# Peptides against a protein of PDB entry 3HUF: the designs that were tried, part 96

Target 1, 320 residues: chain A of PDB entry 3HUF
Amino acid sequence: MWIIEAEGDILKGKSRILFPGTYIVGRNVSDDSSHIQVISKSISKRHARFTILTPSEKDYFTGGPCEFEVKDLDTKFGTKVNEKVVGQNGDSYKEKDLKIQLGKCPFTINAYWRSMCIQFDNPEMLSQWASNLNLLGIPTGLRDSDATTHFVMNRQAGSSITVGTMYAFLKKTVIIDDSYLQYLSTVKESVIEDASLMPDALECFKNIIKNNDQFPSSPEDCINSLEGFSCAMLNTSSESHHLLELLGLRISTFMSLGDIDKELISKTDFVVLNNAVYDSEKISFPEGIFCLTIEQLWKIIIERNSRELISKEIERLKYA

## One batch from the design tools (peptide; made by RFdiffusion4, then SolubleMPNN)

Design b2_p17_2_s4 (from b2_p17_2, 8 letters changed)
Fold by OpenDDE base, seed 2:
Structure b2_p17_2_s4 (fold): chain B 320 residues (1-320), chain A 17 residues (1-17)
Amino acid sequence: as target 1 above (320 residues)
Amino acid sequence: EIEYEEHEEPSDELINE
């Protein structure tokens, strides 16, 4: 989201979130959803127009800012952004930091981009929330992105956490839920006067982790916890592969159970299967190898003695 | 003294808040 602040009390000492939309900026306007009052004798009554665009798809993957357009409203001394005069038709900016000078005002409006990108675990929740979040200047998507700051967990009562949720947790992404999204939808008006009123997602995250026994105390408890072990991964997602890498596993990827030969068994500690393959093929598993799902593996790795637990299961099946 | 170049007369009402 864009945040503006200024020196010399020209913004009355307030910080303000600018959501996607159009703002008239000047001395003789009243602060509201479409106006920004700036207190200085050197600023025109109506000085500039700011237009913030909604996030692009590219912004979700890059964590880049919403496009910021500035137009001077035919003022005597013009408008500058980053010491450059704004063109007659206006200019658009994608820099994360903008120093906006209105006329001869000795104080500048400083606009800075606060990165917030929300990944969704399922397409239904994305479809429900994406429009509203984009109108807050928040990029949204389903695919994994290095720019993601938050992850929306699907709350299905009585269901295990998804691989996406497990991976988001290990990546140290702030996990949020629908309750936080509902709260975000209500703050749009209140944050006009004070950007500090933006809700803290960390409190929501702490409550999710505290109230769900499927999460360890920290990602650090699980990261590299299985270093030195090797697995064969069958019919899993890219997120599953990345999850297993974060556990410190050596991973061999195969397409079918038929690829599991004596050589593979000799160098592999266990086989990871998706739920569908595990349930359908459990009667045909090779002898002498430990087969499990990612969800079963997760239940082991969240325990403090995860290495001892997995070693015991491997030994039990090698000598059976 | 920051010489404020008075370019436009402020409406009197907004100076007193």
Scores: peptide ipSAE 0.016, ipTM 0.536, DockQ to the pose 0.091
Fold by OpenDDE base, seed 3:
Structure b2_p17_2_s4 (fold): chain B 320 residues (1-320), chain A 17 residues (1-17)
Amino acid sequence: as target 1 above (320 residues)
Amino acid sequence: EIEYEEHEEPSDELINE
């Protein structure tokens, strides 16, 4: 989201969130959803127009800002952004930090981008929330991205957490739920006057972890916890691979269960399968190798003695 | 002290506090 602050009390000592939309900026406007009052005698009554675009798909992957357009409203002394005069037709900016000078005002409006990108675990929830979140200047998507700051956990009653949720947790992404998204939607108007009223997602995250025994106390409890072990996995989701990497596993990939030969078995401690393959092929598992699902692996990893538990299971099946 | 000359554009009504 874009946040503006200013020196010299020209914004009344307040910070403001700018959502996607158009704002008239000047001395003789009233603060509302489309106006920004700036208090200085050197600023025109209506001085500039700010236009913030909705996030692009690229912004989801890069964590880049919503495009910020500045137009001078034909003022005597013009408008500058980052010491450069704004062009007659307006200019667009993708920098994360903008110093906006209105006319001869000795104080600048400082605009800065606070990155917030929300990944969804399922397309249905994305479809439900994407439009509303985009109107808050929040990029949204389904695919894994290094720019993601938040991950929406799908709460299915009585189900295990998804691989996406596991991976998001280990990546130290803030896990949120639909209740947080609902809360975000309600504060849109209140944060116009005070950017500090933006809901803290970390509090939601703490509550999710505290109330769900499927989470370890911290990501650090699981990261590299299986260092020194080797696994093989089907070439499936990128999230599954990355999850296993974060556990410190050496990973071999295969395309079919038929590719699990004696050589692979000799170099691999266990095989990780998705639920569909595990359930369908359970009868045909190669002899002498431990096969488990990611969800079964997760149940072991969240235990304090995960290394001992894995070792025991490996030994049990090598001699079966 | 750089005296920034406040170019007083005529004080149309300060929207009062």
Scores: peptide ipSAE 0.016, ipTM 0.536, DockQ to the pose 0.077; fails the geometry check
Fold by OpenDDE base, seed 1:
Structure b2_p17_2_s4 (fold): chain B 320 residues (1-320), chain A 17 residues (1-17)
Amino acid sequence: as target 1 above (320 residues)
Amino acid sequence: EIEYEEHEEPSDELINE
C-alpha cells in the first residue's frame, strides 16, 4: 500500500494510505477518498493529481508498488518528484520511495510503499476477495511468491492444516483468516485519515496460532529441526519441497514408488508421500523404509521431541 | 516561521470559471 506523510505539518501531522484511485492534491480541497488537503501558502488550490493504479500480476511476484502517476495541474511552479520536474502530461513512478515537492513548498510529501501481498490457499476464497483487496492496492494470488507477506488459511473446522499453511508458517508469512479480510474491507474509510488505523495482522495471526494446537509456538521451533536426516519425496509440489528444505532435510526426488530402489533406501531415512499415494499404495510400500505423509510428518515436527520421535519410527521399521 | 509566499497559480483561475 502507498502511505504518504509530510514534514512541516502540511498534512496536519497525519499519515494517509492511498488506495488505488485518483486524488486531487491542493490547498483548497477537503480531505476525503479523492482529495488530499495540503496546508501551505506556496501550494495551489488544486496543485496536482495523484493516480494510483491497481496492482498488476507482476506486483504479486515482485512485491513492487502499485504504479503512482503524478500530474501537475498547470501550476506556476510545477511539481517535482525525486528532484525531477513532472512532465507536462504527467509521469508514472514505480520507485518505492517518492519525494513529492509541490511548487515552492519547502516541505515535501513523502510517499513510501508498504509491501503487502496476500497469498490464498484456496482458489474459491481468492475469487471472492481478490477484487476487493486489489482495490486496497494489495496484490493477490495462489502461487507461492517470495513477495508474499500474508497467507489466508482455509477455515475448514476439524481438518488438518494444509501444506500451504504449514509452509506459510515456516517461511514466517503472517497467517490471516477470512475475519481479517472482512475487517480490512470495513476500515477502508477510517485509514484515509490515519494510516495507523490499519488492522494489525499480527494480532490476528497471534490469535490463530494461540487457538490452534496444530501450530508450534514459533517457526524457529521447526526450522532445521530435522537437520541431518534424509528423505525421499514424490515430485509433486514445489511447496512441499520447500517445506521439507526448511525442516533442514536432505531431499531426494522420485517419480514413482517403483523408482525407490535399494540405493535410494540406503541413503534415505524416510519417504514422504502425498495423501493420495499413501492411501492407494500403502500395500505396495517398499520393505525396510519408513513412509509417511506431510501431514503425519507435521504432527511429529510440532512436538518438542520431534528428532527423537522420527528416530524411533525409523528404527522401528528398519528392524521389523 | 517559514514565510510562505502566496502565489496565485493558473490552476486557481480555472476553478472559478
Scores: peptide ipSAE 0.018, ipTM 0.585, DockQ to the pose 0.251
Fold by OpenDDE base, seed 5:
Structure b2_p17_2_s4 (fold): chain B 320 residues (1-320), chain A 17 residues (1-17)
Amino acid sequence: as target 1 above (320 residues)
Amino acid sequence: EIEYEEHEEPSDELINE
C-alpha cells in the first residue's frame, strides 16, 4: 500500500494510506477519500492530482507498487517528484519512494510503498476477495511468489492444513483468515486520518497458530529438521518440492511408481506421494520402501521427536 | 516563522466557476 507522510506539519503530523483512486491535493480541501489537505501558504488551494492505480498481476510476483500518477493542476511553481518537474500531462511513477514537492514549499510529501501481497490457497476465496483487496492496493494471487507477505488459510473446521499452508508457514509468511480480511475491509475510512490504524496481521496469525494443533510453535522447529534424510517424490508440484527442501531433505524426483527401482530404493529413506496417488496405488507400492503423503509427513514433523519417529518407520518397512 | 508568500494560482480560479 502507498503511505504518505510529510515534514513541517504540512500533513498535520499524520500518516495516510492512499488506496487506489484519485486525490485532489491542496491547501483548501478537506481530508476525505478523494482529497488530501496540505497546510502551507505556498501551496495552491488545489495544487496537484494524485492517481493510484489498482495493482497489476506483475505486482503480485514482484512486490512492486501500484502505479502512482502525479499531475500538476496548472500551478505557477509546478510540482516536482524526486527533484524532477512533473510534465504538463502528468507523470507516472513505479519507484517505491517518492519525494513530492508542491510549488516552493520547503517541506515535501514523502510517499513510500509498504509491501502487502496476499496469496490465496484456493480459487474460490481469491474470487471472493480479490476485487476488494485490489481496491485497497493489495496484489492478490494463487501461485507461489517470493513477494507474498500474507497467506489466506481456508478455515475448514476439522480438515488437515494444505501443502500451501504448510509451505507458507515454513516460508514465514503471515497466515491470515477470512476474519482478518473482513476486518481489513472496515478500516478504509479510519486510515485516512491515521495509517497506524491498519489492522495487525501478526495478531491474527498468533491466534490461528494458538488455536490449531496442526502448527508447530515456530517455522524454525521444522526448517532443516530432516537434514540428512533422503526422499523421492512424484514430480507433482513445485510447492511440494520446495516444502521438502525447507525440511532439509535430499530430494529425488520420479515420474511414475514404476520408476522406483532397486537403485532408487537404495538411495532413498522414504517416498512422498500426493493423496490421490497414495490412495489409488497403495496396493502396488514397491516393497522395502516407506511411502507416505505430505500430510502424514507433516504430522511427524510437528512432533518434537520427528527424526526418531521417521527413523522408526523407515526401519519398520525395510525389515518387514 | 517562515513567511510563505501566498500566491493565487490559476487552479484556485477554476473552483469558483
Scores: peptide ipSAE 0.018, ipTM 0.583, DockQ to the pose 0.280

Design b2_p17_3_s2 (from b2_p17_3, 8 letters changed)
Fold by OpenDDE base, seed 4:
Structure b2_p17_3_s2 (fold): chain B 320 residues (1-320), chain A 17 residues (1-17)
Amino acid sequence: as target 1 above (320 residues)
Amino acid sequence: ELEKIREEIKKLEEELS
């Protein structure tokens, strides 16, 4: 989201979030959803127009800001952004930091991009929330992105956490739920006067982790916890692969259970299967291989003695 | 809990075998 602050109390010492939309900026406008009052005698009554675009798909992957358009409203002394005069037709900016000078005002409006990119685990949840979140200037998506800051966990009562949730946790993303999204949606009007009223996602995250025994105490408890072990997995999920990598596993991939040959067995401690394959009555597990799902692996990993548990299981099944 | 998981894994392995 874009946040504006200013020097010299020209924004009354307040920070403000600029959601996607159009804002008239000037001395004689009243702060509301479409106006930004700036207090200076050097600023025109109506000085500039700021237009924040909704996030692009690219912004979700790059963590780039919503496009920021600035137009001078034919003022005597113009508008500058990053020491450059705004063109007659306006200019668009993708920099994360904008120093906006209105006329001859010695104090600048500083706009900065606060990165918030929300990944969803479930397409239905994305469909439900994407529009609202995009209108908050928050990029959203389903796919893994290095720019993701938050991950929406699907609350399924009594079910194991998804691979996506596991991976999000290990990546140290802030896991949030629908309650946070609902709260986030309600603050839009209140943050006009004070950007600090944005809800703290970390509190939500802490509560989720505390109240769910399927999470370890920290990602650090699991990261590289299985270093030195080797696994094989079906090449079906990039998230699953990345999850196993974060556990410190050496990973071999196969396309079918039939590809699990003696060579693969010799270098593999266990095989990770998806639920569909694991639950298939038509699939015989190869002899001498320990097979488990990611969810089963996760249940082991969250234990403090995960290495010992896996070692014992490997020994039990490899030498049986 | 781990024993239950092991039993469940073993049961599933036996059902697939």
Scores: peptide ipSAE 0.000, ipTM 0.217, DockQ to the pose 0.005
Fold by OpenDDE base, seed 2:
Structure b2_p17_3_s2 (fold): chain B 320 residues (1-320), chain A 17 residues (1-17)
Amino acid sequence: as target 1 above (320 residues)
Amino acid sequence: ELEKIREEIKKLEEELS
């Protein structure tokens, strides 16, 4: 989201969130959802127009800012952004920091981008919330991105956490739920005057972890917890692979269960399977192989003695 | 026997995909 602040009390000492939309900036406008009052005798009654675009798909992957357009409203002394005069037709900016000078005012409006990108685990929830969040200037998507700051967990009562949720947790992404999204939808009007009123997602995250026994106390408890072990997995998802890597596992990938031979078994401590394959009564696993699902593995790794538990299971099956 | 198991597994993977 874009936040503006200013020197010399020209914004009355307030910070504002600028959501996607259009703002008239000047000395003789009243602060509201479409106007920014700036207190200086050196500023025109109506001085500039700021237009913030909704986030692009690219912004979700890069964490880049919503496009910020500035137009001078035919003022005597013009408008500058980052010491450059704004063109007659206006200019557009993608820099994360903008120093906006209105006319001869010695104090500048400083705009800075606060990165917030929300990944969704569920396409239905994305479909429900994406439009509203984009109108807040928040990029949204389903795919993993290095720019993601928040992850929306699907609250299905009685269901295990998904691989996406597990991975988001280990990546130290702030996990949020629908309750937080609902809260975000209500703050749009309140944060116009004070950007500090933006809800803290960390409190939501702490509550999720505290109230769900499927989460360890910290990602650090799980990261590299299985260092020295090796596994084989079906090449099903990039997220599953990345999750296992974060556990410190050496990973061998196979394209089909038919590729599980004596050589692979000899090189691996266990095989990770998806639920559909694991639950199939039609599949007899070779003797001496320890097979488990990611969800079963997760239940082990959240325990304090995860290494001992895995070692015991491997030994039990190798000597049976 | 291993080849038969491989073929059955491959068929199951195709049905589950």
Scores: peptide ipSAE 0.000, ipTM 0.236, DockQ to the pose 0.004
Fold by OpenDDE base, seed 3:
Structure b2_p17_3_s2 (fold): chain B 320 residues (1-320), chain A 17 residues (1-17)
Amino acid sequence: as target 1 above (320 residues)
Amino acid sequence: ELEKIREEIKKLEEELS
């Protein structure tokens, strides 16, 4: 999201979130959803127009800012952004930091981008929330992205957390739920006056972890917890691979269980399978292979003695 | 025998994907 602050008291000492939309900036406007009052005699009554675009798909992957357009409203002394005069037709900016000088005002408006990108675990929830979140200047998507700051956990009653949720947790992404998204939607108007009124996602995250025994106390409890072990993994989602990497596993990726030969078995401690393959009654696993799902692995790794548990299972199944 | 099992597993995986 874009946040503006200003030097001196020209913004009345307040910070403001700018959502996608158009704002008239000037001395003789009243603060509302489309106007920004700036208190200086050196600023025109109506001085500039700020236009913030909705996020692009690229912004989701890069964590880049919503495009920020500045147009001078034909003022005597013009408008500058980052010491450069704004062109007659307006200019667009993708920099994360903008110093906006209105006319001869000795104080600048400082705009900065606070990155917030929300990944969804399922397409249905994305479809439900994407439009509203985009109107808040929040990029949204389904695919894994290094730019993601938040992850929406789907609460299915009685189900295990998804691989996506597991990975998001280990990546130290702030896990949120639909209740937080609802809360975000309600505060849009209040943050016009005070950007500090933005809901704290970390509090939501803490509550989710506290109330769900499927989470360890911290990501650090699981990161590299299986260092020194090796696994084979069928070609699955990128999240699954990355999850296993974060556990410290040496991973061998295969296209088919048929690619698992005696040599590979000798070099791997266990095989990680997707649920569809694991649950298939048609597939008899070769003798001496320890196979488990990511969900089964997760149940082990959240235990304090995860290394001992894995070792025992490996021993049990190698000699079965 | 192992090769036959591998081929069979491969076919089953292809049917499941």
Scores: peptide ipSAE 0.000, ipTM 0.210, DockQ to the pose 0.004
Fold by OpenDDE base, seed 5:
Structure b2_p17_3_s2 (fold): chain B 320 residues (1-320), chain A 17 residues (1-17)
Amino acid sequence: as target 1 above (320 residues)
Amino acid sequence: ELEKIREEIKKLEEELS
């Protein structure tokens, strides 16, 4: 999201979020969803137009800012952004920090990009929320992104957490729920006056973890917890692979269950399978192979003695 | 025995796909 603040009390000491939309900036306007009042005698009654675009798909992957357009409204002394005069037709900016000078005002409006990028685990939830979040200047998507700051957990009571949720947690992404998204939608008007009124996602995250026994106390409890163990996995998802890497596992990949041979068995402690393959009553696993799902592995790694539990299970199945 | 298991698994993978 774009946040503006200013020196010399020209914004009355307030910080404001600029959501996607158009704003008239000037001395003789009243603060609302489309106007920004600036208090200086050197600023025109109507001085500039700011236009914030909705996020692009690229912004979801890069964490880049919504495009910021500035147009001078034919003022005597013009408008500058980052010490450069705004062109007659206006200019567009993708920098994360903008120093905006209105006319000869000695104080600048400082605009900065606060990264917020929300990943969804469920396409239905994305479909429900994407439009509203984009109108807040928040990039959204389904795919894993290094720019992701928040992850929406689907609150199905009694279901196991998904691989996406597990991975988001280990990546130290702030896990949020639909209640947070609802709350976020309510503050849009209040943040016109004070950007600090944005809801605290970390508090939501803490509450989710506290109330759900499927989460360890911290990501650090699980990261590299299985260092020294080796696994094999079916090359099904990059997310599953990355999850296992974060656990500190040495990973061998295979393309088919038919590739599980004596050589692979000799190099691996266990095999990780998806639920569909594991639950198939038609598949007899070769003797001497410890096979488990990611969900079963997760139940082990959240325990304090995870290494001992895995070792015992490996021994049980290799020597049975 | 491993070759039979591989063929059986391959058949099952084809049925599940």
Scores: peptide ipSAE 0.000, ipTM 0.231, DockQ to the pose 0.004

